# Peptides against a protein of PDB entry 4X86: the designs that were tried, part 13

Target 1, 56 residues: chain A of PDB entry 4X86
Amino acid sequence: EGPQLLLSEAVSRAAKAAGARPLTSPESLSRDLEAPEVQESYRQQLRSDIQKRLQE

## One batch from the design tools (peptide; aimed at target 1 V11 L29 E37)

Design b2_p17_3_s3 (made by RFdiffusion4, then SolubleMPNN; from b2_p17_3, 10 letters changed)
Fold by OpenDDE base, seed 3:
Structure b2_p17_3_s3 (fold): chain B 56 residues (1-56), chain A 17 residues (1-17)
Amino acid sequence: as target 1 above (56 residues)
Amino acid sequence: SFDSRAFVEALLAALQS
């Protein structure tokens, strides 16, 4: 448990950790990924999907 | 260089933190 991150922030952190440089700005990424009405549900689903893939 | 495995693991960690 901890503070909930926007998907855009999570992606940005992961990209940085992996040494990836996105072609778009962080602001553009935030704009595209911020959807308050679906943010939490999508975050939960994404976490679950990633966990499943790591176990494959 | 880009490490896709590291990306996925970091993303998971970020979402769980």
Scores: peptide ipSAE 0.157, ipTM 0.735, DockQ to the pose 0.071
OpenDDE base, seeds 1, 2, 4, 5: peptide ipSAE 0.157, 0.062, 0.158, 0.152; ipTM 0.731, 0.542, 0.733, 0.725; seeds 1, 4 fail the geometry check

Design b2_p17_3_s4 (made by RFdiffusion4, then SolubleMPNN; from b2_p17_3, 9 letters changed)
Fold by OpenDDE base, seed 2:
Structure b2_p17_3_s4 (fold): chain B 56 residues (1-56), chain A 17 residues (1-17)
Amino acid sequence: as target 1 above (56 residues)
Amino acid sequence: SFDSAALVAALLAALQA
């Protein structure tokens, strides 16, 4: 349920849009962001943020 | 639709402030 965008993809797109480059390699960053616990935390946060936005 | 990438960007920007 909800958006299916991976955190790693979201960060990559956000970084690209902002013209930002991480100090660490993109591959290492993506690997860290693709960790299941990190992705789950993102999912929960995203759901929470969507709910908050709808309530605004 | 909800732009999760934009939301992440906003959060990152806030952290840079």
Scores: peptide ipSAE 0.039, ipTM 0.525, DockQ to the pose 0.072
OpenDDE base, seeds 1, 3, 4, 5: peptide ipSAE 0.038, 0.038, 0.036, 0.037; ipTM 0.533, 0.530, 0.536, 0.527

Design b2_p17_4 (made by RFdiffusion4)
Pose (drawn by RFdiffusion4):
Structure b2_p17_4 (pose): chain A 56 residues (1-56), chain P 17 residues (1-17)
Amino acid sequence: as target 1 above (56 residues)
Amino acid sequence: SELEELLRPILEKHFGP
């Protein structure tokens, strides 16, 4: 489809493709991925990378 | 990267090293 805008969904897909199951629970992992610093860092990385590819 | 550094402790907590 496209680049995943939600880091939580990106991690869930990656874990499924890697066959990884959490020691805790998907709910606990998702809660931690929603920490503001983690989500903001992801948004900044996404913005930077999109602009760079657009630079062609 | 900053995102990798932030995710590493989270992934280790939930999946182990």

Design b2_p17_4_s1 (made by RFdiffusion4, then SolubleMPNN; from b2_p17_4 with E4D E5R R8A K13R)
Fold by OpenDDE base, seed 4:
Parts: structure tokens; sequence; C-alpha cells
Structure b2_p17_4_s1 (fold): chain B 56 residues (1-56), chain A 17 residues (1-17)
């Protein structure tokens, strides 16, 4: 949802780049990462980090 | 951070220690 990347997508890309495969499954991992509180924390962290850099 | 606290146990569950 929205223009920002989902955390699940970000982690999926990072895992692929690192050559890492989950012990479970990509689907199971994505399900956990798509929990609303986790996604919201990611959104807030990303926004905060960007704002901090712009204000430096 | 809040994200770290939520993310760490998820990553450990799926990728191990």
Amino acid sequence: as target 1 above (56 residues)
Amino acid sequence: SELDRLLAPILERHFGP
C-alpha cells in the first residue's frame, strides 16, 4: 500500500541480494513482516530517517 | 528502535541465530 516499499519487499530484496534463504519459506517470512504493527514501524522509521537527513 | 525490536525476533525465527 502506498508509494513506499513494503517491509516484506525490502527484506525479500535484501535476502536475495545476500544469497540468503529462510529456514521456513519466503511466504511465511512475508506473512510475519506484513503484520500491521511491523509495517507501520517500518514506515515511521523510514520517514523519520529521511526527515533527519533532510534537516542536516 | 521500535522497528529493530519487532524485526529481530522475526529474522531470528526465519534465518536462525
Scores: peptide ipSAE 0.652, ipTM 0.908, DockQ to the pose 0.845
OpenDDE base, seeds 1, 2, 3, 5: peptide ipSAE 0.652, 0.652, 0.650, 0.652; ipTM 0.908, 0.908, 0.908, 0.908

Design b2_p17_4_s2 (made by RFdiffusion4, then SolubleMPNN; from b2_p17_4 with E2R E4D R8A K13R)
Fold by OpenDDE base, seed 5:
Structure b2_p17_4_s2 (fold): chain B 56 residues (1-56), chain A 17 residues (1-17)
Amino acid sequence: as target 1 above (56 residues)
Amino acid sequence: SRLDELLAPILERHFGP
């Protein structure tokens, strides 16, 4: 919750919207997506992508 | 990107190819 989404939450919402279910479990998927390096990479790319769009 | 490289194998593991 809040202005900064966790990647795990974003993927969970996207999967639900797409009707996709993991071969493993939602919990296992979330655990992998919550790895600090993954979350930080997500934050950085999201910010970068938005900034690029604003400059175009 | 770094995110792509980190995310792709995770998604493949949990959702398949």
Scores: peptide ipSAE 0.655, ipTM 0.908, DockQ to the pose 0.810
OpenDDE base, seeds 1, 2, 3, 4: peptide ipSAE 0.653, 0.654, 0.650, 0.655; ipTM 0.908, 0.909, 0.908, 0.908

Design b2_p17_4_s3 (made by RFdiffusion4, then SolubleMPNN; from b2_p17_4, 5 letters changed)
Fold by OpenDDE base, seed 2:
Structure b2_p17_4_s3 (fold): chain B 56 residues (1-56), chain A 17 residues (1-17)
Amino acid sequence: as target 1 above (56 residues)
Amino acid sequence: SELDRLLAPILDRHFGP
């Protein structure tokens, strides 16, 4: 289907913008963030937050 | 939120509390 929005990508961009480096590694951080339950909770919250704002 | 509960320990592990 269309593009996939990843929490790992969002966090990577946020960390870069903040000039923050993980104590571990970017790879290990991404691996943890890509856990299915984490990614799904991100998708659900993002959708919910956007829907709330569109209805205001 | 559910995301907060899942994300917090990950961020603590990789960036510190």
Scores: peptide ipSAE 0.635, ipTM 0.905, DockQ to the pose 0.844
OpenDDE base, seeds 1, 3, 4, 5: peptide ipSAE 0.634, 0.633, 0.634, 0.634; ipTM 0.904, 0.904, 0.904, 0.905

Design b2_p17_4_s4 (made by RFdiffusion4, then SolubleMPNN; from b2_p17_4, 5 letters changed)
Fold by OpenDDE base, seed 2:
Structure b2_p17_4_s4 (fold): chain B 56 residues (1-56), chain A 17 residues (1-17)
Amino acid sequence: as target 1 above (56 residues)
Amino acid sequence: SELDRLLQPILDRHFGP
């Protein structure tokens, strides 16, 4: 978990909304997306994008 | 971006190219 939405949760929601099913499994996908480096990159990207919008 | 570089291979693996 954490103060922000996990990338794995965000992708899960997006996949559900798109009706997309992984070739592997939702659990396998989530495991890869929950890798610390991936989650941290996601957090940084979100922060950067939000800051850019606030500064427009 | 860094996120793209990390995310793309994951998505390719699980959803195909």
Scores: peptide ipSAE 0.681, ipTM 0.915, DockQ to the pose 0.844
OpenDDE base, seeds 1, 3, 4, 5: peptide ipSAE 0.680, 0.679, 0.680, 0.678; ipTM 0.915, 0.914, 0.914, 0.914

Design b2_p17_5 (made by RFdiffusion4)
Pose (drawn by RFdiffusion4):
Structure b2_p17_5 (pose): chain A 56 residues (1-56), chain P 17 residues (1-17)
Amino acid sequence: as target 1 above (56 residues)
Amino acid sequence: AEHLSALLTPILEKHFG
């Protein structure tokens, strides 16, 4: 489809493709991925990379 | 990218080992 805007969904997909299952629970992992610093860092990386590819 | 990896590493270690 497209680049995943939600980091939590990107990690869920990646874990499924890697066959990884959490020691804790998907709910606990997702709660930690929603920490403001983590989500903001992801948003900034996404913005930077999109702008760069657009620079062609 | 390095900043995002530094934030994710402790989370991933906590939840996957």

Design b2_p17_5_s1 (made by RFdiffusion4, then SolubleMPNN; from b2_p17_5, 6 letters changed)
Fold by OpenDDE base, seed 4:
Structure b2_p17_5_s1 (fold): chain B 56 residues (1-56), chain A 17 residues (1-17)
Amino acid sequence: as target 1 above (56 residues)
Amino acid sequence: SARLQALLAPILERHFG
């Protein structure tokens, strides 16, 4: 439950916007970013950030 | 959060230097 956005998607979009390409591959980068602990920490921060914005 | 940054930093370093 909560935000269902992937960190891998967010980073991919940011990298593309910055014109940055990984030294490895987009697939390899996404695989690392999709690790459960990484995704969960992202979900927690995203939820917290949204709540903070709603309180402003 | 500090936790996310700690996890994300080494990943970005590996892939982007």
Scores: peptide ipSAE 0.675, ipTM 0.908, DockQ to the pose 0.871
OpenDDE base, seeds 1, 2, 3, 5: peptide ipSAE 0.672, 0.672, 0.673, 0.673; ipTM 0.907, 0.908, 0.908, 0.908

Design b2_p17_5_s2 (made by RFdiffusion4, then SolubleMPNN; from b2_p17_5, 7 letters changed)
Fold by OpenDDE base, seed 4:
Structure b2_p17_5_s2 (fold): chain B 56 residues (1-56), chain A 17 residues (1-17)
Amino acid sequence: as target 1 above (56 residues)
Amino acid sequence: SARLQALLAPIFERHFG
C-alpha cells in the first residue's frame, strides 16, 4: 500500500541529471540508499508530501 | 521529515564528501 517508488532510483536519476558522480560508485550509493529503514522513511515522507499537495 | 534527512545526511557525506 502507498507509493512504490525507490529512493535509490530517485537519487540516481537526480545525480545523473546534475552530472554528479559519487566518490565511491553509483552501485555503492544505491546499496546504502536501499537500506530498509531509509526506504521506509522515504516512503513515509513521499506519502505525506503527496497528501499535503492534494490538500492545497 | 527530520528522520529521512537524518538518515540521508551520513550517506551523502560518505559518497559525495
Scores: peptide ipSAE 0.683, ipTM 0.914, DockQ to the pose 0.834
OpenDDE base, seeds 1, 2, 3, 5: peptide ipSAE 0.683, 0.683, 0.683, 0.682; ipTM 0.914, 0.914, 0.914, 0.914

Design b2_p17_5_s3 (made by RFdiffusion4, then SolubleMPNN; from b2_p17_5, 7 letters changed)
Fold by OpenDDE base, seed 1:
Structure b2_p17_5_s3 (fold): chain B 56 residues (1-56), chain A 17 residues (1-17)
Amino acid sequence: as target 1 above (56 residues)
Amino acid sequence: SAELQRLLAPILERHFG
């Protein structure tokens, strides 16, 4: 876990909002999204985006 | 970021087309 949402959770919520279902499976998608390098890149991007908003 | 997109785009393409 962490201070921000997991990427897998964020994508799941976005897919639900869009009415989209994976061609594979939710489990298969989650496994790919849970790769450490992917999650860390997401965390860094999210932090950067928030910092930019605070500076506006 | 470019890094996130490079990592995420192929995953999304694989699972959502």
Scores: peptide ipSAE 0.643, ipTM 0.901, DockQ to the pose 0.832
OpenDDE base, seeds 2, 3, 4, 5: peptide ipSAE 0.643, 0.642, 0.642, 0.643; ipTM 0.902, 0.902, 0.901, 0.902; seeds 2, 5 fail the geometry check

Design b2_p17_5_s4 (made by RFdiffusion4, then SolubleMPNN; from b2_p17_5, 5 letters changed)
Fold by OpenDDE base, seed 2:
Structure b2_p17_5_s4 (fold): chain B 56 residues (1-56), chain A 17 residues (1-17)
Amino acid sequence: as target 1 above (56 residues)
Amino acid sequence: SERLAALLAPILERHFG
Protein backbone atom coordinates (compact mmCIF):
# COMPACT_ATOMS: atom_id res chain seq x y z
CA GLU B 1 0.00 0.00 0.00
CA GLY B 2 0.98 3.63 -0.26
CA PRO B 3 2.38 5.56 -3.21
CA GLN B 4 2.67 3.51 -6.37
CA LEU B 5 4.77 5.95 -8.37
CA LEU B 6 7.69 4.43 -10.21
CA LEU B 7 11.15 5.86 -9.75
CA SER B 8 11.80 5.10 -13.39
CA GLU B 9 8.88 7.30 -14.34
CA ALA B 10 9.98 10.07 -12.00
CA VAL B 11 13.51 10.06 -13.38
CA SER B 12 12.24 9.89 -16.93
CA ARG B 13 10.10 12.95 -16.37
CA ALA B 14 12.94 14.79 -14.68
CA ALA B 15 15.37 13.95 -17.46
CA LYS B 16 12.90 15.07 -20.09
CA ALA B 17 12.27 18.33 -18.28
CA ALA B 18 16.01 18.96 -18.06
CA GLY B 19 16.70 17.91 -21.61
CA ALA B 20 19.08 15.28 -20.32
CA ARG B 21 19.79 12.14 -22.29
CA PRO B 22 21.50 9.09 -20.89
CA LEU B 23 24.76 7.83 -22.31
CA THR B 24 23.15 4.42 -22.58
CA SER B 25 19.46 4.45 -23.39
CA PRO B 26 16.23 5.41 -21.68
CA GLU B 27 15.29 1.75 -21.68
CA SER B 28 18.50 0.67 -20.01
CA LEU B 29 18.15 3.38 -17.41
CA SER B 30 14.57 2.43 -16.68
CA ARG B 31 15.53 -1.20 -16.29
CA ASP B 32 18.05 -0.35 -13.60
CA LEU B 33 15.65 1.98 -11.83
CA GLU B 34 12.97 -0.68 -11.77
CA ALA B 35 15.04 -3.02 -9.64
CA PRO B 36 12.91 -4.09 -6.65
CA GLU B 37 15.26 -2.75 -4.00
CA VAL B 38 15.53 0.58 -5.79
CA GLN B 39 11.79 0.93 -6.19
CA GLU B 40 11.17 0.00 -2.57
CA SER B 41 13.72 2.53 -1.41
CA TYR B 42 12.00 5.14 -3.53
CA ARG B 43 8.60 4.24 -2.10
CA GLN B 44 9.92 4.60 1.42
CA GLN B 45 11.56 7.91 0.62
CA LEU B 46 8.45 9.24 -1.06
CA ARG B 47 6.24 8.22 1.84
CA SER B 48 8.63 9.77 4.32
CA ASP B 49 8.78 13.01 2.36
CA ILE B 50 5.02 13.24 2.14
CA GLN B 51 4.61 12.57 5.84
CA LYS B 52 7.15 15.23 6.64
CA ARG B 53 5.36 17.75 4.48
CA LEU B 54 2.02 16.95 6.07
CA GLN B 55 3.51 17.70 9.46
CA GLU B 56 4.71 21.15 8.47
CA SER A 1 16.54 8.27 3.67
CA GLU A 2 20.12 7.71 2.65
CA ARG A 3 19.28 4.33 1.21
CA LEU A 4 17.82 5.69 -1.99
CA ALA A 5 20.79 7.97 -2.54
CA ALA A 6 23.17 5.08 -2.12
CA LEU A 7 21.27 2.97 -4.61
CA LEU A 8 20.61 5.75 -7.08
CA ALA A 9 24.09 7.27 -7.26
CA PRO A 10 25.83 4.44 -9.09
CA ILE A 11 22.91 4.08 -11.47
CA LEU A 12 22.95 7.73 -12.40
CA GLU A 13 26.71 7.72 -12.77
CA ARG A 14 26.55 4.74 -15.09
CA HIS A 15 23.94 6.31 -17.32
CA PHE A 16 24.77 10.01 -17.11
CA GLY A 17 28.36 10.07 -16.01
Scores: peptide ipSAE 0.672, ipTM 0.906, DockQ to the pose 0.818
OpenDDE base, seeds 1, 3, 4, 5: peptide ipSAE 0.671, 0.670, 0.672, 0.670; ipTM 0.906, 0.906, 0.906, 0.906

Design b2_p17_6 (made by RFdiffusion4)
Pose (drawn by RFdiffusion4):
Structure b2_p17_6 (pose): chain A 56 residues (1-56), chain P 17 residues (1-17)
Amino acid sequence: as target 1 above (56 residues)
Amino acid sequence: LFDTKALVSNLLTALQS
């Protein structure tokens, strides 16, 4: 489809493709991925990379 | 199985790099 805008959903898809299951729970992992610093860092990386590829 | 706290810590470090 496209680049995943939600880091939680990106991690969930990656874990499924890697066959990884959490020691805790998907709910606990998702709560931690929603920490503001983690989500903001992801948004900044996405913005930077999109602009760079657009630079062609 | 995997450690969720280690994954999140490593992911934040990679994103800030």

Design b2_p17_6_s1 (made by RFdiffusion4, then SolubleMPNN; from b2_p17_6, 8 letters changed)
Fold by OpenDDE base, seed 4:
Structure b2_p17_6_s1 (fold): chain B 56 residues (1-56), chain A 17 residues (1-17)
Amino acid sequence: as target 1 above (56 residues)
Amino acid sequence: PFDPDALVRELLAQLQA
């Protein structure tokens, strides 16, 4: 529960902002990034890192 | 205060390192 943190969406936004293109198709990349285990790891890391940044 | 987009970019850079 809580805010929905989608890794695939975050990566897409970051790549566009950086003017970068993946070597693989965006669809393939999104598919890999949407894997449940990857998504959960990202959520945990993002939460932790956000908390660290809030303390700065 | 934090910039979530900047944070994501930084995290991605760390993953590539």
Scores: peptide ipSAE 0.080, ipTM 0.571, DockQ to the pose 0.076
OpenDDE base, seeds 1, 2, 3, 5: peptide ipSAE 0.064, 0.067, 0.064, 0.063; ipTM 0.557, 0.561, 0.546, 0.560

Design b2_p17_6_s2 (made by RFdiffusion4, then SolubleMPNN; from b2_p17_6, 9 letters changed)
Fold by OpenDDE base, seed 4:
Structure b2_p17_6_s2 (fold): chain B 56 residues (1-56), chain A 17 residues (1-17)
Amino acid sequence: as target 1 above (56 residues)
Amino acid sequence: PFDPDALVAELLAQLKA
């Protein structure tokens, strides 16, 4: 539940910023990162990380 | 004392802008 936090998009942006490119196709990478269980884990992590940063 | 989901949504909106 909550807003959709696309891990695939976050990874893509990070890779671009770092000048990194996957050895496999970007589509394959996105597919793996968009798996429901992975996506949910990312949402929970991001929520938690933001809360922690605000408490610093 | 804040809604973390709302904050995440706003941050995502900023990144996509």
Scores: peptide ipSAE 0.048, ipTM 0.599, DockQ to the pose 0.030
OpenDDE base, seeds 1, 2, 3, 5: peptide ipSAE 0.042, 0.031, 0.033, 0.042; ipTM 0.559, 0.563, 0.568, 0.584

Design b2_p17_6_s3 (made by RFdiffusion4, then SolubleMPNN; from b2_p17_6, 8 letters changed)
Fold by OpenDDE base, seed 3:
Structure b2_p17_6_s3 (fold): chain B 56 residues (1-56), chain A 17 residues (1-17)
Amino acid sequence: as target 1 above (56 residues)
Amino acid sequence: SFDERALVRELLAQLKS
């Protein structure tokens, strides 16, 4: 078990930092972003991005 | 001082698992 990095949380924090308000309800957005296939894609992309950063 | 590269590698390992 490792740290759980949820895409929904990442989007929420990014939106807050940017001062942006979601056009859809936060609950609906979170539900979509927490779908297993979406979360897995995010995890893979995050790992890839970190690997690229490490190799720079 | 800490080994930043080691921490990143550990993070990658955790994400991979």
Scores: peptide ipSAE 0.038, ipTM 0.563, DockQ to the pose 0.028
OpenDDE base, seeds 1, 2, 4, 5: peptide ipSAE 0.026, 0.037, 0.037, 0.038; ipTM 0.510, 0.563, 0.567, 0.566

Design b2_p17_6_s4 (made by RFdiffusion4, then SolubleMPNN; from b2_p17_6, 7 letters changed)
Fold by OpenDDE base, seed 5:
Structure b2_p17_6_s4 (fold): chain B 56 residues (1-56), chain A 17 residues (1-17)
Amino acid sequence: as target 1 above (56 residues)
Amino acid sequence: AFDPAALVAALLAALQA
């Protein structure tokens, strides 16, 4: 349970919006961002941020 | 342009801080 948003997708969208390109490739970036520890940290932060917003 | 490895390291550090 909880947010099911991927950091890899979020960063990909942000990079596209900013016109930024990774030095390697979008695919390599996605693989790095899909690392379990990175995704879990993002999930925790996202959950925390949502909770903060709900309490404002 | 940006370095993916550096970005991931920075994100990991920030998210765990």
Scores: peptide ipSAE 0.298, ipTM 0.736, DockQ to the pose 0.882
OpenDDE base, seeds 1, 2, 3, 4: peptide ipSAE 0.297, 0.122, 0.280, 0.113; ipTM 0.735, 0.637, 0.726, 0.628

Design b2_p17_7 (made by RFdiffusion4)
Pose (drawn by RFdiffusion4):
Structure b2_p17_7 (pose): chain A 56 residues (1-56), chain P 17 residues (1-17)
Amino acid sequence: as target 1 above (56 residues)
Amino acid sequence: SELDELLTPILKKHFGE
């Protein structure tokens, strides 16, 4: 489809493709991925990378 | 990257090393 805008969903997909199951729970992992610093860092990386590919 | 540094402790907590 396209680049995942939600980090939590990107991690869920990656874990499923890697066959990884959490020691805790998907709910606990997702709660931690929603921490403002983690989500903001992801948004900034996404913005930077999109602009760079657009620079062609 | 900053994102890798932030994710590493989270991923170790939830999936182990």

Design b2_p17_7_s1 (made by RFdiffusion4, then SolubleMPNN; from b2_p17_7, 5 letters changed; failed a check: a repeat of another design)
Amino acid sequence: SELDRLLAPILERHFGP

Design b2_p17_7_s2 (made by RFdiffusion4, then SolubleMPNN; from b2_p17_7, 5 letters changed; failed a check: a repeat of another design)
Amino acid sequence: SRLDELLAPILERHFGP

Design b2_p17_7_s3 (made by RFdiffusion4, then SolubleMPNN; from b2_p17_7, 6 letters changed)
Fold by OpenDDE base, seed 4:
Structure b2_p17_7_s3 (fold): chain B 56 residues (1-56), chain A 17 residues (1-17)
Amino acid sequence: as target 1 above (56 residues)
Amino acid sequence: SRLDALLAPILERHFGP
């Protein structure tokens, strides 16, 4: 939920598209990716990357 | 990047080297 995708959702979609399955479980992977510091880092980088593209 | 540093060990743990 929210205006931006969760990193866990982004990675899940990417893994599915690549036909990749985790050695653990999708749920275990999502738990790690949903850690607050990881999600915040993703949000910051996504925003920064978009801003850089708009300024090119 | 900060994200790369956080993401790499997670991906290695779940998908292997």
Scores: peptide ipSAE 0.654, ipTM 0.908, DockQ to the pose 0.845
OpenDDE base, seeds 1, 2, 3, 5: peptide ipSAE 0.652, 0.653, 0.650, 0.651; ipTM 0.908, 0.908, 0.908, 0.908

Design b2_p17_7_s4 (made by RFdiffusion4, then SolubleMPNN; from b2_p17_7, 5 letters changed)
Fold by OpenDDE base, seed 1:
Structure b2_p17_7_s4 (fold): chain B 56 residues (1-56), chain A 17 residues (1-17)
Amino acid sequence: as target 1 above (56 residues)
Amino acid sequence: SRLDELLRPILERHFGP
């Protein structure tokens, strides 16, 4: 939800691209990544990173 | 960063140290 990818989705896509599989399960990983404080930190950093690139 | 600090233990738990 929101204008940006959820962190859990971003990590899932990255893991797939790298051929990486968690020691636990994709579901367990996603559950941890969906913690509100983690998602909010991701949103803030993503926005900040984009703004920095636009200022280059 | 704040995100790094939050992600590190999660990734270590699921993908190893």
Scores: peptide ipSAE 0.669, ipTM 0.913, DockQ to the pose 0.826
OpenDDE base, seeds 2, 3, 4, 5: peptide ipSAE 0.668, 0.667, 0.668, 0.669; ipTM 0.913, 0.912, 0.913, 0.913

Design b2_p17_8 (made by RFdiffusion4)
Pose (drawn by RFdiffusion4):
Structure b2_p17_8 (pose): chain A 56 residues (1-56), chain P 17 residues (1-17)
Amino acid sequence: as target 1 above (56 residues)
Amino acid sequence: AAELSSLLRPILEKHFG
């Protein structure tokens, strides 16, 4: 489809493709991925990378 | 990218080992 805008969904997909199951729970992992610093760092990386590929 | 990797590392270690 496209680049995943939600980091929690991107990690869920990656884990499924890697066959990884959490020691804790998907709910606990997702809660941690929603920490503001983690989500903001992801948003900044995404913005930077999109702008760079647009620079062609 | 390095900042995001550093932030994810402790989270992934906590939840996957």

Design b2_p17_8_s1 (made by RFdiffusion4, then SolubleMPNN; from b2_p17_8, 6 letters changed)
Fold by OpenDDE base, seed 2:
Structure b2_p17_8_s1 (fold): chain B 56 residues (1-56), chain A 17 residues (1-17)
Amino acid sequence: as target 1 above (56 residues)
Amino acid sequence: SEELQRLLAPILERHFG
C-alpha cells in the first residue's frame, strides 16, 4: 500500500553516493532493475528485513 | 534474500563489471 521505492531508484542513489558509473548507461541499468521479478524480490527482502528488526 | 541476489548479481555484473 502506498508508494514504494523502486530498486532502480535505490541503486541509482547508491551508485551516486559511491561515485559509481555504469559501463552501459543509467537508463539501461534502470530498465533491468525495473523488471517485475527483480522489483518483487526487492520488496520481499525489504519486508523481511523490516519484520526482523521489529521483532528485535 | 538469496532470490534477490540471484537476480541482482548478473545485472550488476553486466553494468558495473
Scores: peptide ipSAE 0.638, ipTM 0.901, DockQ to the pose 0.839
OpenDDE base, seeds 1, 3, 4, 5: peptide ipSAE 0.636, 0.636, 0.637, 0.637; ipTM 0.900, 0.901, 0.900, 0.901; seeds 4, 5 fail the geometry check

Design b2_p17_8_s2 (made by RFdiffusion4, then SolubleMPNN; from b2_p17_8, 6 letters changed)
Fold by OpenDDE base, seed 4:
Structure b2_p17_8_s2 (fold): chain B 56 residues (1-56), chain A 17 residues (1-17)
Amino acid sequence: as target 1 above (56 residues)
Amino acid sequence: SARLQELLAPILERHFG
């Protein structure tokens, strides 16, 4: 849901790619990553990073 | 901004050590 990838999805994909499994559970990890302040911070940084790359 | 890292670091530490 949304125009940008969720942080929880991004981290899940990264963890899978690294062969890493959480000490807790994927569900518990996703719950923490889906906190509104965390997701908003991710959105802001992603937008900023893209803008910086386009301006280089 | 370091805000994302500030929020993400303790989460990753909790779940991955």
Scores: peptide ipSAE 0.653, ipTM 0.901, DockQ to the pose 0.814
OpenDDE base, seeds 1, 2, 3, 5: peptide ipSAE 0.650, 0.650, 0.646, 0.658; ipTM 0.901, 0.901, 0.900, 0.903; seed 5 fails the geometry check

Design b2_p17_8_s3 (made by RFdiffusion4, then SolubleMPNN; from b2_p17_8, 6 letters changed)
Fold by OpenDDE base, seed 5:
Structure b2_p17_8_s3 (fold): chain B 56 residues (1-56), chain A 17 residues (1-17)
Amino acid sequence: as target 1 above (56 residues)
Amino acid sequence: SARLAALLAPILERHFG
């Protein structure tokens, strides 16, 4: 349950919008962002941020 | 929480400098 968005997808979209290009590769960046601890931290943060906004 | 920031910062530094 909860948000199921991938951090890698969010960062990819943000990078594209900002015109930012990684020095490595999009694939290498995605691999790092898809690490379990990173994705879980993102899920928790996203959930917390949504809850915070709903309470404003 | 600063947990995500702590994990994300070094990744972004590595890939974007």
Scores: peptide ipSAE 0.673, ipTM 0.904, DockQ to the pose 0.813
OpenDDE base, seeds 1, 2, 3, 4: peptide ipSAE 0.670, 0.671, 0.672, 0.672; ipTM 0.904, 0.905, 0.904, 0.904

Design b2_p17_8_s4 (made by RFdiffusion4, then SolubleMPNN; from b2_p17_8, 5 letters changed)
Fold by OpenDDE base, seed 5:
Structure b2_p17_8_s4 (fold): chain B 56 residues (1-56), chain A 17 residues (1-17)
Amino acid sequence: as target 1 above (56 residues)
Amino acid sequence: SAELDRLLAPILERHFG
């Protein structure tokens, strides 16, 4: 847990809201989403998106 | 982000088809 939501948690919340269930398991999905390169890419995108909105 | 899309697409495909 950090200042920003983890990608795994964001996707889990979105899937739950959409009623979508993975073919595998929530745990397997989370493990893949928690890969360092995936999480870092998410952090960079989130930061960029927020900065873009603040500049509008 | 194109980079995130490239990383995320195969993960979503694997788990959701």
Scores: peptide ipSAE 0.644, ipTM 0.899, DockQ to the pose 0.859
OpenDDE base, seeds 1, 2, 3, 4: peptide ipSAE 0.644, 0.644, 0.644, 0.643; ipTM 0.899, 0.900, 0.899, 0.899; seed 1 fails the geometry check

## One batch from the design tools (peptide; aimed at target 1 A15 L29)

Design b2_p18_1 (made by RFdiffusion4)
Pose (drawn by RFdiffusion4):
Structure b2_p18_1 (pose): chain A 56 residues (1-56), chain P 18 residues (1-18)
Amino acid sequence: as target 1 above (56 residues)
Amino acid sequence: SEAIDEAINEILEENHVF
């Protein structure tokens, strides 16, 4: 479809493709992924990379 | 992005079993 805007859904797809199951639970992992610093870092990375590909 | 893939792989290594 397109680049995943939600880091939590990106991680969940990646784990499923890697066959990885959490030691804790998917709910615990998602809660940690929603930490403001982590979500903001992801948003900044996404904004930077899109602008760069657009630079063609 | 390579940086996003690295960050996701680190999260999977720290929190998962295979």

Design b2_p18_1_s1 (made by RFdiffusion4, then SolubleMPNN; from b2_p18_1, 14 letters changed)
Fold by OpenDDE base, seed 2:
Structure b2_p18_1_s1 (fold): chain B 56 residues (1-56), chain A 18 residues (1-18)
Amino acid sequence: as target 1 above (56 residues)
Amino acid sequence: SPELQAFIQRILDAHTER
């Protein structure tokens, strides 16, 4: 599983932990989180976070 | 990233009950 699946799993778990009630299937949520624009934003966030940690 | 947070929030709004 790639970063897109890791993101979808993380978001799903966080939503559940926050008490959010699902309206759709987990597969539908994952599909939207796998959109190219979302994955690009995720990549940028990850790169930034890694760079920050390397500087610390 | 505010961009990522915005995407995630919009997606969650579509897939979870408020």
Scores: peptide ipSAE 0.550, ipTM 0.875, DockQ to the pose 0.511
OpenDDE base, seeds 1, 3, 4, 5: peptide ipSAE 0.547, 0.546, 0.547, 0.546; ipTM 0.875, 0.874, 0.875, 0.875

Design b2_p18_1_s2 (made by RFdiffusion4, then SolubleMPNN; from b2_p18_1, 11 letters changed)
Fold by OpenDDE base, seed 2:
Structure b2_p18_1_s2 (fold): chain B 56 residues (1-56), chain A 18 residues (1-18)
Amino acid sequence: as target 1 above (56 residues)
Amino acid sequence: SPALQAFIEEILKAHFEF
């Protein structure tokens, strides 16, 4: 299954809410967050979290 | 996930100033 691109949106939103100053363009940030290795780690984390919630 | 956290941390440092 393909990567969940929601990570880039979530991180961007969280950083903005935290008052962090962007050093690069939103497109540059999204490109890094959309890297295959990052998205795979994200997918694994989501799967684990969902499974835990279903077991509660 | 330690791997995910490490990726996000490095990416945040590269793209934001806190």
Scores: peptide ipSAE 0.527, ipTM 0.869, DockQ to the pose 0.509
OpenDDE base, seeds 1, 3, 4, 5: peptide ipSAE 0.524, 0.523, 0.525, 0.525; ipTM 0.868, 0.868, 0.869, 0.869

